Peptides against a protein of PDB entry 6UG1. Designs and how they scored, part 133

Target 1, 304 residues: chain A of PDB entry 6UG1
Amino acid sequence: SNEERKRRKYFHMLYLVCLMVHGFIRNEWINSKRLSRKLSNLVPEKVFELLHPQKDEELPLRSTRKLLDGLKKCMELWQKHWKITKKYDNVGLYMRTWKEIEMSANNKRKFKTLKRSDFLRAVSKGHGDPDISVQGFVAMLRACNVNARLIMSCQPPDFTNMKIDTSLNGNNAYKDMVKYPIFWCEVWDKFSKKWITVDPVNLKTIEQVRLHSKLAPKGVACCERNMLRYVIAYDRKYGCRDVTRRYAQWMNSKVRKRRITKDDFGEKWFRKVITALHHRKRTKIDDYEDQYFFQRDESEGIPD
Target 2, 301 residues: chain A of PDB entry 6UG1 as posed
Amino acid sequence: SNEERKRRKYFHMLYLVCLMVHGFIRNEWINSKRLSRKLSNLVPEKVFELLHPQKDEELPLRSTRKLLDGLKKCMELWQKHWKITKKYDNEGLYMRTWKEIEMSANNKRKFKTLKRSDFLRAVSKGHGDPDISVQGFVAMLRACNVNARLIMSCQPPDFTNMKIDTSLNAYKDMVKYPIFWCEVWDKFSKKWITVDPVNLKTIEQVRLHSKLAPKGVACCERNMLRYVIAYDRKYGCRDVTRRYAQWMNSKVRKRRITKDDFGEKWFRKVITALHHRKRTKIDDYEDQYFFRRDESEGIPD

## One batch from the design tools (peptide; made by RFdiffusion4, then SolubleMPNN)

Design b2_p20_8_s2 (from b2_p20_8, 6 letters changed)
Fold by OpenDDE base, seed 4:
Formats: C-alpha cells, structure tokens, sequence
Structure b2_p20_8_s2 (fold): chain B 304 residues (1-304), chain A 20 residues (1-20)
C-alpha cells in the first residue's frame, strides 16, 4: 500500500539517524585520552616517522609512499595487538530485512548497547568484533597524531524493497554478510590532497580510490545485508561528512535510487542530519574532497 | 552544533528503544 511505503520510508529515516548517531558516539569514544596513551605505545618511533614524512619537494609521491608504508606497518602491528575477533551477535549493524525488524519488535529484544568502559577495555585487550577492531585501529592512528577518519557504511532497511517475505537462506548468509566491511578507516594524505582508504581488519587493504573501491559490495548475496548507500565519515575534530561518492561507482544511476536523498524532501532532511552531527568548521580538506566529488559526478555523467 | 553529546546519546537510546 501507499501507507506501508510511507511507513517503511520513515522507519528507514529513523533507523539511519540511529546508525549515524552510533557512529558519532563511537567516534567520540575512540578519542579517549586514556586509550590514546595505551595505543601510541604499540607504534615504534620508526613507524611514527613513516606516518609523518617530510614533504619531498622534488617528488611529493615519495612522501605519499612513506605514509603508505607507515600505514601498512600499522596494520601489521594492529594484527599483532588484536587477539580475538568475535563473530557478530546475529547480524551486528548489517542490514536487517523488514521481516526481521517486525519479529524483533514483537520479542522486546533489548539491544545490549556496549558501554564506553567495555568498549575501551575491549580495544585495549584486543578482544572484540570486527567493528570494535576497526574503531580501535582508528584510535591507534589518532594516538599517533594521524588525521584518521572512522568510516561507517550505514545499513538501514531498504525502503525501496516492498516485498513482505525476504527470508534469507540460512547457511552461507553470515559468510556473504561479512565478506565486505561496514566500518573502515580513511587517512588524509596532505601531499596528494586525497583520502587514503584503509581496511585493517576484513580485506586488510590500503587503497587510493579513483573510480571504484575494493570495499564496495559486489554480488547479490553480499548486497542482501550490505548495500552501499550511506558512507559516513567521522573525523577526529567531530566532523561528519557523506563520503558515499568515493565508494559508489554508480552514484547517480544506481545508488541515489536507494537513498532517502532521491527526492528534495529527503535531501533537505539528510542535510539537516549531517549538519546536526557536524561539530567543526569547514577546512581546505573539505574543499579538496568536495572538488573530488564534483569531478566524480561529472565523470559518471547523467544516467541514460 | 544542533545537539550536545549528551543529547545525541539520549536521542540514540530513545531511538534504540523505538527500534527494539
């Protein structure tokens, strides 16, 4: 019905705000001074120097290469620190079906929210789910004074899916779900004026995204619980930015159709949510990023 | 900012209750 379509749209909006607020809270927790002091000790001086290369005036690319090597070594150090990767309870923050939402409402399942103290302990011990591990990695980079962002791919239920029964086939569902991350890191390269993408936990990859990312879900089974729609960046200064354009090859033709921002009402609403979560002034880094997004929109063209 | 940290935490808790 039109009413059910409206209900699903509003529930999607509500759920999206919850996820974005969750990302904001986790981003604040990883700024913990107590955690920072512990995690800085994981990074040897030699690796710290690679994270902070001097500007090579002859070839700025040499400075970027040092930063990339430093980030690679940080990923290796993080793997040594992280002792236990727990499976997600149920589906974690991956996308739920409408049926799963309806069933959860009936069962009064109290979401056990992880407390800040428990999170800090989990990161410090190296024991937790993949999301806690990524968040801890961002905390380690921030402890080394790296301009690292926490990235969250927000997975609200698909309001464009009007099917009642989307029973996911059970056995392979978890493997396909966790094939791609929903949390990762970005690091500012001051030399190239670009964000470097870092997945320290899942794919264990560093990339300089041009047109497509390795982190973008591919295949029907993977996209059932992980749809690239709302990739939100949280920086160390409590900035909040939509960075979906970086990771979406087909933003205009495909991704936009599945976002609340497909219409003017949704665009204005989503801009208000971003503005509410954005607690810093604009910087030249934002100008370079917006210019990159503009060029990506022009290069994609208008969908036929 | 439109919301304090404490307001956002409260709003998140209220929203989690509504989603449960």
Amino acid sequence: as target 1 above (304 residues)
Amino acid sequence: SLFTKEELEKYYEELLELLS
Scores: peptide ipSAE 0.026, ipTM 0.653, DockQ to the pose 0.558
Fold by OpenDDE base, seed 5:
Structure b2_p20_8_s2 (fold): chain B 304 residues (1-304), chain A 20 residues (1-20)
Amino acid sequence: as target 1 above (304 residues)
Amino acid sequence: SLFTKEELEKYYEELLELLS
């Protein structure tokens, strides 16, 4: 019905705000000074020097290579620190079906939300789910004075799916779900003036995204619970930015159709949400990023 | 607003239960 379409649209909007606020809160928690002091001790001086290379005036690419090597070593150090990777309870922050939402509304299980103290303890011990692990990795890089962002792929229910029953079938549903991450890291490369993508936990990869990312979900089964629609970046200065354009090959032709921003009302609303979560002044880094997004938008063109 | 404050609080609690 038209009523059910409106209900699903509004529930999607509310759910998206709650996810984006969750990302903001986790980004605040990883800025903990107590956690920072503990995590900085995991990084040897030689690795710290690689994270902060001198500017090579002749070949800036040499400085980028040192940074990439430093990030690789940080990923290895983080794997050594992380002792226990817990499975997600149910589906974690992956996309729920409309049926799962309706069933959960009827079966109020008091899930205890993870408190800040429990999160900081989990990161410090290296015990937790993959999301806590990624968030802790971002905290370690920030403890080393690296300009690292927490990236969150927000998975609100698909308001464009008008099926009554959206139950997912499959023995491998969990494996397909966790094939691609929900959280990852970006690091600013001051030499190339680009963001470097780092997945320290899931794919264990470092990428300089040009046209496509390895972190973008591929295949029907993987996309059922992980649709790349809202990739939000949270920086160390409480900046909040939509970085979906980096990871979406087909932003205009495919991704936009699944976003609230497909219409003028949704675009204006989503800009208000981003603005409310963005607590810093604009910087030259934002100018370079916006220029990159513009070039990527022009290069994709308008879908026929 | 499309939701009352009380409706938003209720849905927020339900979403926290879903997100935990």
Scores: peptide ipSAE 0.024, ipTM 0.655, DockQ to the pose 0.210
Fold by OpenDDE base, seed 1:
Structure b2_p20_8_s2 (fold): chain B 304 residues (1-304), chain A 20 residues (1-20)
Amino acid sequence: as target 1 above (304 residues)
Amino acid sequence: SLFTKEELEKYYEELLELLS
């Protein structure tokens, strides 16, 4: 019905706000001074120097290569620190079906929310789910004074899916779900004026995204619980930015149709949510990023 | 703002209950 379409749209909006607030709160927690002091000790001086290369005035690319090598070594150090990767409870923050949401609403189980103290302990011990591990990796880079962002791919229920039964059938559902991350890292390269994408936990990859990312879900089974729609960046200064354009090859033709921002009302609403979570002034880094997004929009073109 | 900090915190708690 039109009413059910309206209900799903508003529930998607509410769920999206909650996910974005979750990302914001986790971003505050990883700024913990106590955690920072512990995690800085994981990074040897030689690796710290690679993270902070001098500007090569002749060839800035040499400085970028040092930074990339430093980030690779940080991923290796992080793997040594992380002792226990827990499976997600149920589907974690991956996309739920409408049926799963309706069933959960009827079964008011006391979800034991992870408290800040428990999160900080989990990161410090190297014990937790992949999301906690990524968040801890961002905290380690921030402890080394790296301009690292926490990236969250927000997975609200698909308001464009009007099927009554949205049950997902399949023995490999968990493996397909976790094939691509929900959380990752971005690091600012001051030499190339670009964000470097870092997945320290899942794919264990570093990339300089041009047209497509390795982190973008591919294939029907992987996209059932992980649809690239809302990739939100949280920086160390409590900035909040939509960076979906970086990871979406087909933003205009495909991704936009699955976003609340497909219409003017949804665009205005989503901008207000971003603004409410954006607690810093604009910087030249934001200008370079917006210029990159503009160039990506022009190069994709308007879908016919 | 469309949402106060307190409203956003409430929505987060409500989501966590729904994720349970």
Scores: peptide ipSAE 0.028, ipTM 0.673, DockQ to the pose 0.618
Fold by OpenDDE base, seed 3:
Structure b2_p20_8_s2 (fold): chain B 304 residues (1-304), chain A 20 residues (1-20)
Amino acid sequence: as target 1 above (304 residues)
Amino acid sequence: SLFTKEELEKYYEELLELLS
């Protein structure tokens, strides 16, 4: 019905706001001075120097290569620190079906929200789910004075899916779900004027995204619970930015159709949510990023 | 803004209860 379409759209909007607020709160928690002091001790001086290379005036690419090597060593150090990777409870922050949402609303199970103190303890001990591990990795890089962002792929229910039964029949549903991450890291490369993508936990990869990312979900089964639609970046200064354009190869032709921003009302609404979560002034880094997004939009073109 | 920080925190708590 038209009423059910409206209900699903509004529930998607509410759910998206709650996910974005969750990312904001986790980004505040990883700025903990107590945690920062503990995590800085995991990074030896030689690795710190690689994270902060001098500018090579002859070949700036040499400085980027040192930074990439430093980030690789930080991933290795993080794997040594992290002792226990817990499975997600149910589906974690992956996408729920409409049926699962309706069933959950009927069965008020007490979700134990992780408290700030428990999160800081989990990161400090190296015990937790993959999302806590990624968030802790971002905290470690920030403790080393690296300009690292927490990235969150927000997975609200698909308001464009009007099917009544959205049962997922897969025996491998968990394996397919966790194949791609929900949280990752970006690091600012001051030499190339680009963000470097870092997945320290899932794919254990570092990439300089040009046209496509390895972190973008591929295949029907993986996309059932992980649809790339809202990739939100949270920086150390409480900046909040939509970075979906980096990871979406087909932003205009495919991704936009699955976003609330497909219409002018949704675009204006979503901009207000981003603005409410963005607590810093604009910088030259934002200018370089917006220029990159513009070039990516021009290169994709408008779908015919 | 459409929502204050306090309103967003309230909606987050209410949704966590609904998703529980």
Scores: peptide ipSAE 0.028, ipTM 0.666, DockQ to the pose 0.573

Design b2_p20_8_s3 (from b2_p20_8, 8 letters changed)
Fold by OpenDDE base, seed 2:
Structure b2_p20_8_s3 (fold): chain B 304 residues (1-304), chain A 20 residues (1-20)
Amino acid sequence: as target 1 above (304 residues)
Amino acid sequence: SLFSKEELEKLAKLLDEILS
């Protein structure tokens, strides 16, 4: 019905705000001064120097290479620190079906809310799920004075799916779900004026995204619980930015149709949510990023 | 209201789950 379509749209909007607020809260927690002091001690001086190379005036690419090498070594150090990777409870922050949402009402499961103190202890010990591990990795880079962002791929229920039964097949469902991350890192390269993408936990990859990312979900089974629609960046100064354009090859042709921003009402609403979560002034880094997104929109074109 | 009492309770519980 038209009523059910409206209900699913509004539920999607509310769920999206909750996910974005969760990302904001986790971004605050990883700014802990106590955690920063502990995590900086994991990074040797030689690795710190690679993270902060001098500008090579002859070939700026040499400085970018040193930064990439420093980030690789940081991923290796993080793997040594992290002792226990827990599985997600149920589906974690991956996308739920509409049926799962309806049935969740009946489940008296006491969700044990992770307190800030428990999170900081988990990161310090190297114990937790992959999301806690990624968040801790961002905290370690920030402790080394690297301009690192926490990235969250927000997975609200698909309001474009009007099917009554959205049951997913149980076989390998967890493996397909966790094939691509929900959380990752971006690092600012001051030499190339670009964001470097870092997945320290899931794919264990570093990339300089041009047209497509390795972190973008591919295949039907993986996209059932991980649909690239809302990739939100949280920086160390409480900036909040939509960076979906970086990771979406087909933003205009495919991704936009599954976002609340497909219409003017949704665009205006989503802009208000971003503005409410964006607690810093604009910088030249935002100008370079917006220029990159503009060039990507021009290069994709408008779908016929 | 856009949501019934039951839907608001479902949503509150889902919020607790998401914010955990």
Scores: peptide ipSAE 0.021, ipTM 0.640, DockQ to the pose 0.101
Fold by OpenDDE base, seed 3:
Structure b2_p20_8_s3 (fold): chain B 304 residues (1-304), chain A 20 residues (1-20)
Amino acid sequence: as target 1 above (304 residues)
Amino acid sequence: SLFSKEELEKLAKLLDEILS
């Protein structure tokens, strides 16, 4: 019905705000001074120097290569620190079906929400789910004075899906779900004036995204619980930015149709949400990023 | 609950700011 379509749209909006607030709070928690002091000790001086290379005036690419090598070594150090990777409880922060949402309202399963103290302990010990591990990795880079962002792929229920029953009965449903991450890292390269994408936990990859990312879900089974729609960046100064354009090859033709921002009302509403979560002044880094997004929009074109 | 009390309180404030 038209009523059910409206209900699903409003529920999607509320769920999206909840996820974005969750990402904001996790970003506050990883700024813990106590955690920072502990995690800085995981990074030896030689790796710290690679993270902070001198500017090569002849070939800036040499400085970028040192930074990339430093980030690779940080991923290796993080793997040594992380002792226990827990499976997600149920589907974690991956996308739920409408049926699962309706059934969960009846199921009083008290999901034990992780407290700040328990999170800080989990990161310090190297015990937790993949999301906690990525968040801890961002905290370690920030402890080394690296301009690292926490990235969250927000997975609200698909308000464009009007099917009643999506029986996700696949034997590999969990394996397909976790094939691509929900959380990852971005690091500012001051030499190339670009964000470097880092997945330290899932794909264990570092990339400089041009047209496509390895982190973008591919295939029907993987997209059932992980649809690239809202990729939100949280920086160390409590900046909040929509970075979906980086990871979406087909932003205008495909991704926008699945977002609340497909219409003017949804665009204005989503801009208010971003503004409310953005607690810093604009910087020249934001100018370079916006220029990159503009060039990506021009290169995709407007779908006919 | 899927969210902490802190997350819900922050959500309520954010909703008030968006709906105002």
Scores: peptide ipSAE 0.119, ipTM 0.778, DockQ to the pose 0.078
Fold by OpenDDE base, seed 4:
Structure b2_p20_8_s3 (fold): chain B 304 residues (1-304), chain A 20 residues (1-20)
Amino acid sequence: as target 1 above (304 residues)
Amino acid sequence: SLFSKEELEKLAKLLDEILS
């Protein structure tokens, strides 16, 4: 019905705000001074120097290569620190079906909310799920004075899916779900004036995204619980930015149709949510990023 | 209201799970 379509749209909007607020809170927690002091000790001086290369005036690419090597070594150090990767309880922050949302109301299970103290202890010990691990990695880079962003791929229920039953049956459902991450890192490269993508936990990859990312879900089974729609970046200064354009190859043709921003009302609403979570002034980094997104929109064109 | 009491309860439980 039209009413069910409206209900699912509004539920999607509210769920999206809650996910974005969760990302904001986790981004605040990883700014803990106590955690920062502990995690900085994991990074030896030689690796710190690679993270902060001098500008090579002859070939700026040499400075970028040093930064990339430093980030690779940081991933290796992080793997040594992290002792226990827990499975997600249920589906974690991956996308739920409408049926699962309806059934969750019937479950009397008290979800134990992870307190800030428990999170800091988990990161500090190297014990937790993949999301806690990624968040801890961002904290370690920030402890080394790296301009690292926490990236969250927000997975609200698909308001464009009007099916009543979307039960996902299959023994491999968890493996397909976790094939691609929900959280990752971006690092500002001041030499190339670009964000470097870092997945320290899932794919264990570093990339300089031009047209496509390895982190973008591919295949039907993976996309059932992980649809690239709202990739939100949280920086160390409490900036909040939509960076979906970086990771979406087909933003205009495919991704936009699955976003609340498909219409002017949704665009205006989503801008208000971003603005409410954005607690810093605009910088030249934002200008370079917006220019990159503009060029990506022009290069994709308007879908036929 | 855009949400029934039952939908608000579903949402509250979902929020607790998301914020955990």
Scores: peptide ipSAE 0.021, ipTM 0.646, DockQ to the pose 0.101
Fold by OpenDDE base, seed 5:
Structure b2_p20_8_s3 (fold): chain B 304 residues (1-304), chain A 20 residues (1-20)
Amino acid sequence: as target 1 above (304 residues)
Amino acid sequence: SLFSKEELEKLAKLLDEILS
């Protein structure tokens, strides 16, 4: 019905805000001074120097290469630190079906909320789910004075799916779900004036995204619980930015149709939510990023 | 901020309820 379409749209909006607030809270937790002191000790001086190369005035690419090597070594150090990767108890922060949401609302299951103290302990011990691991990796880079962002791919239920039964069939559902991450890292390269994408846990990859990312879900089965729609960046200064354009090859043709921002009301609403979660002044880094997004919007409209 | 500390705590509880 038209009423059920409205209900699903409003529920999607509420769920999206809750997810974005969760990302904000986790971003605050990883700024813990106590955690920072512990995690800085995991990074030897030689790796710290690679993370902070001198500017090569002749060839800035040499400085970028040192930073990339430093980040690679940080991923290796993080893997040595992380002892146990727990499975998600259910679907974690991956996308639920409408049926699963309706059934959950009827189940009085006490969700065991992870407390801040338990999170900090989990990161310090190297024992937790993949999301905690990524968040801890961002904390380690921040402890080394690296401008690292926590990235969250927000997975609210698909308000464009009007099917009554949205049950997912399949024995490999968990493997397909976790094939791509929900959380990852971005690092600012001050030399190239670009964000470097880092997945330290899932794909264990570092990339400089131009047109597409390896982290963007591909294939029907992977997209059932991980639909790239709202990629939100949380920085060390409590900045909040929509960075979906970086990871979406087909933002205008495909992704926009599945976002609340498909209409003017949704665009204005979503901008208010971002503004609420953005607690810093604009910087020249934001100007370079916006210029990159503009160029990506123009290039998508040009038929090759 | 659009969310007070209390609103953030309420939204966190709502997230827990939605994810329960």
Scores: peptide ipSAE 0.032, ipTM 0.688, DockQ to the pose 0.745

Design b2_p20_8_s4 (from b2_p20_8, 9 letters changed)
Fold by OpenDDE base, seed 4:
Structure b2_p20_8_s4 (fold): chain B 304 residues (1-304), chain A 20 residues (1-20)
Amino acid sequence: as target 1 above (304 residues)
Amino acid sequence: DLFSKEELEELYEKLQEILS
């Protein structure tokens, strides 16, 4: 019905705001001074120096290579620190079906809220789910004065899916779900004027995204619970930015159709949410990023 | 649920703080 379409749209909006606020809160928690002091001790001086290379005036690419090597070593150090990767309880922050949402509303399940203290303890011990691990990795980089962003792929229920019964049946559903991450890191390369993508936990990869990312879900089974639609970046200064354009190859042709921003109302609403979560002034880094997104939008063209 | 009732309440409180 039109009413059910409206209900699903509004529920998607509410759910998206809750996810974006969750990302904001986790971004505050990883700024903990107590955690920072503990995590800085994981990074040897030689690795810290690689994270902060001097500008090579002859070949700026040499400075980028040092930073990339420093980030690789940080991933290796993080793997040594992280002792226990817990499975997600149920589906974690992956996308739920409409049926799962309706069934959950009927079941007053007491979820255990992860408190700030429990999060800080989990990161400090190296015990937790993959999301806590990624968030802790961002905290470690921030402890080393690296301009690292927490990235969250927000997975609100698909308001464009009007099917009632999307029972995701199958023993492999969890493996397909966790094939691609929900959280990752970006690091600012001051030499190339670009964000470097870092997945320290899932794919254990560093990439300089040009047209496509390895972190973008591929295949029907993976896209059932991980649909790339809202990739939100939270920086150390409480900036909040939509970075979906980086990770979406087909933003205009495919991704936009699955976003609330497909219409002017949704675009204006989503801009208000981003603005509310964005607690810093604009910087030259934002200008370089917006220029990159503009060039990516022009190069995709208008879908025929 | 993604969020417990308590997590939703905390998120709503934080959302109110952010939107005020």
Scores: peptide ipSAE 0.033, ipTM 0.670, DockQ to the pose 0.076
Fold by OpenDDE base, seed 2:
Formats: sequence, C-alpha cells, structure tokens
Structure b2_p20_8_s4 (fold): chain B 304 residues (1-304), chain A 20 residues (1-20)
Amino acid sequence: as target 1 above (304 residues)
Amino acid sequence: DLFSKEELEELYEKLQEILS
C-alpha cells in the first residue's frame, strides 16, 4: 500500500539517523586521550617516521609511497595486537530485512549496551568484533598524529524493497554478509591531496580509490545485508561527511535510487542530519575532496 | 543544534532497541 511505503520510508530515515549517531559516538570514544597514550606505544619510531615522511619536492609520489609503507606496517602491528576477533551477535550493523525488524519489535531482548569503558577496554586488550577492531585501528593512527577518519557504511533497511517476506537463506548468509566491511579507515595524503582507503581487519587492504573500491560489495548474496548507499566519514575534529561518491561507481544511475536523497525532500532532510553531526569548520581538505567528487560526478555522466 | 547530547543518547538507546 501507499501507507506501507510511507511507513518504510520514515522507518528507514529514523534507522539511518540512529546508525549515523552510533558512528558519531564511536568516533568520539576513539578520541580518548587514555586510549591514545596506550596505542601510540604499539608503533615503533621507524614506523612513525614512515607515517610522517619529508616532502619530496622532486617526486611527491616517493613521500606517498613511504606513507603507504607506514600504513602497511601499522596494519601488521594491529594484527599482532588484536588477539580475539569475536563474531557478530546476529547480524551486527549489517542490513536487516523488514521481516526481521517486525519480528524483533515483539522480542524485546535486553541488548547489552556496550559502554564507553567496555569499548576502551576491548580495544586496549585487542578483544572484540571487527567493528571495534577497525575503530581501534583508527584510534592508533590518530595516536600517531595521522589524519585518520572512521568510515561507516550505514545499512538502514531498504525502503525501496516492498516485498512482505524478505527472509534470507540461513547458513551461507553470515559468510556472505561479512565478506565486505561496514567500518573502515581513510587517511589523508597531504602529498597527493587525496584520501587513502584502509581496511585493516576484513580485506586487509590499502587502496587509492580512483573509480572503483575493493570495499564496494559485489554479487547478489553479499548485497543482501551490505548495500553501498550511505558511506559516512567521521574525522578526528568531529567532522561528518558523506563520502559515498568515492566508493560508488554508479552513484547517479544506481545508488541514488536506493537513497533517501532520491527526491528533494530527502536531500534537504539528509543535509540537515549531516549538518547536525558536523562539528567543525570547513578546511582546504574538504575543498580537495569536493573537487574530487565533482570530477567523479562529471565522469559518470547523466544516467540514460 | 539539531541533536543535543541527551537527544543523541536517546537515539543511541533507540538504535539498541532496533538492534536487539
């Protein structure tokens, strides 16, 4: 019905705000000065020097290569620190079906709220789910004075799916779900004026995204619980930015159709949510990023 | 501000209820 379409749209909006607030709160927690002091001790001086290379005036690419090597070594150090990767309880922050949402509303299981103190202890011990591990990795890079962002792929229920039964096939669902991350890292390269994408936990990859990312879900089964729609970046200064354009090959033709921003009402609403979570002034880094997004929109063209 | 600290805490609790 038209009423059910409206209900699903509004529930998607509420769920999206809750996910974006979760990302904001986790980004605040990883700025802990106590955690920063502990995590800086995981990084030897030689690796710190690679993270902070001198500017090569002849070939800036040499400085970027040193930074990439430093980030690779940080991923190796992080793997040594992380002792226990817990499975997600149920589906974690991956996308729920409409049927799962309707069924969970009846079963008020007291979800044990992860407190800030428990999170900081989990990161410090190296015990937790993959999301806690990625968030801790961002904290370690920030402890080394690296301009690292926490990235969150927000997975609200698909308001464009009007099917009543959205039951997913059980056994392979977890393996396909966790194939691609929900959380990752971006690092600012001051030499190339670009963000470097880092997945320290799931794919264990570093990439300089031009047109395509390895972190973008591919295949029907992987996209059932991980649909690239809202990739939100949280920086060390409490900036909040939509960076979906970086990771979406087909932003205008495919991704936009599945976003609340498909219409002017949704665009204006989503801008208000971003503005409310964006607690810093604009910088030259934002100018370079917006220029890159503009060039990506022009290069995609208008969808036929 | 569109979200006070209290509003963010309430939204975080609502997220946990949705995720339960």
Scores: peptide ipSAE 0.031, ipTM 0.706, DockQ to the pose 0.768
Fold by OpenDDE base, seed 5:
Structure b2_p20_8_s4 (fold): chain B 304 residues (1-304), chain A 20 residues (1-20)
Amino acid sequence: as target 1 above (304 residues)
Amino acid sequence: DLFSKEELEELYEKLQEILS
């Protein structure tokens, strides 16, 4: 019905705000001075120097290569630190079906919310789920004065799915779900004027995204619980930015149709949510990023 | 702001209930 379509749209909006607030809170927690002092001790001086190369005026690419080598060594150090990767309880922050949401409303299980103290202890010990591990990795890079962002792929229920039953059938559902991450890292390369994408936990990859990312979900089974729609970046200065354009190859033709921003009302609403979570002034880094997004929109074109 | 602090806390609690 039109009423059910409206209900699903509004519930998607509510759920999206809750996810974006969760990302904001986790981004605050990883700025902990106590955690920073502990995590900086994991990074040897030689690796710190690679993270902070001098500008090579003759060949800026040499400085970028040092930064990439430093980030690779940080991923290796992080794997040595992390002792226990827990599975997600149920589906974690992956996308729920409409049926799962209706069933959860009936089952008032006391969800034991992870407190800030428990999170800081988990990161310090190297014990937790993959999301806690990625968040801790971002904290380690920030402890080394690296301009690292926490990236969150927000997975609200699909308001474009109007099926009554949206149950997922499949024995490999968990394996397909966790094939791609929900959280990752970006690092600012001051030499190339670009963000470097870092997945320290899932795919264990570093990339300089041009047209597509390895972190973008591919295949029907992987996309059932992980649809790339709202990739939100949280920086060390409490900036909040929509970076979906970086990771979406087909933003205009495919991704936009599944976002609340497909219409003028949804676009204006989503801009208000981003603005409410963005607690810093604009910088030249934002100008370079917006220029890159503009060039990506022009190169994709308008879908026929 | 789009939401007060209290509204954001309530929204976060509602997320925990939905994720339970």
Scores: peptide ipSAE 0.032, ipTM 0.701, DockQ to the pose 0.621
Fold by OpenDDE base, seed 3:
Structure b2_p20_8_s4 (fold): chain B 304 residues (1-304), chain A 20 residues (1-20)
Amino acid sequence: as target 1 above (304 residues)
Amino acid sequence: DLFSKEELEELYEKLQEILS
């Protein structure tokens, strides 16, 4: 019905706000001074120097290569620190079906919300789910004075899916779900004036995204619980930015139609949510990023 | 503003109760 379409749209909006607030809260917890002091001790001086290379005036690419090597070594150090990767409880922050949401509303299980103290202890011990591990990795880089962002791929239910029964066929559902991450890291390269993408936990990859990312879900089974629609970046200064354009090859033709921002009302609403979560002044880094997004929009063109 | 920080935190808690 038209009523069910409206209900799903409004529930998607509420769910999206709650996910974005979750990312904001986790980003605040990452900025813990106590955690920062502990995690800085995991990074030896030689690796710290690679993270902070001098500018090569002759060939700036040499400085970027040192930074990339430093980030690779930080991923290796992080793997040594992380002792226990827990499975997600149920589907974690991956996309739920409408049927699962309706069933959960009937079955009020006491969800044990992870407290700040429990999170800080989990990161410090190296025990937790993949999301806690990525968040801890961002904390370690920030402890080393690296301009690292927490990235969250927000997975609200698909308000464009009007099917009643979206029973996901069972046995490989968890493996296909966790094939691509929900959380990752971005690091500012001051030499190339670009964000470097880092997945320290899932794919264990570092990339300089130009046209497409390895972190973008591919294949029907992987996209059932991980649909790239809202990739939100949280920085160390409490900046909040939509960075979906970086990871979406087909933003205009494929992704936009699955977002609340497909219409002017949804665009204005989503901008208000971003503005409410953005607690810093604009910087030259934001100018370089917006210029990159503009060039990516021009290169994709208008969908026919 | 659309919502205060406190209103967004309350909405998040209520959603966790529904999705539990």
Scores: peptide ipSAE 0.042, ipTM 0.719, DockQ to the pose 0.578

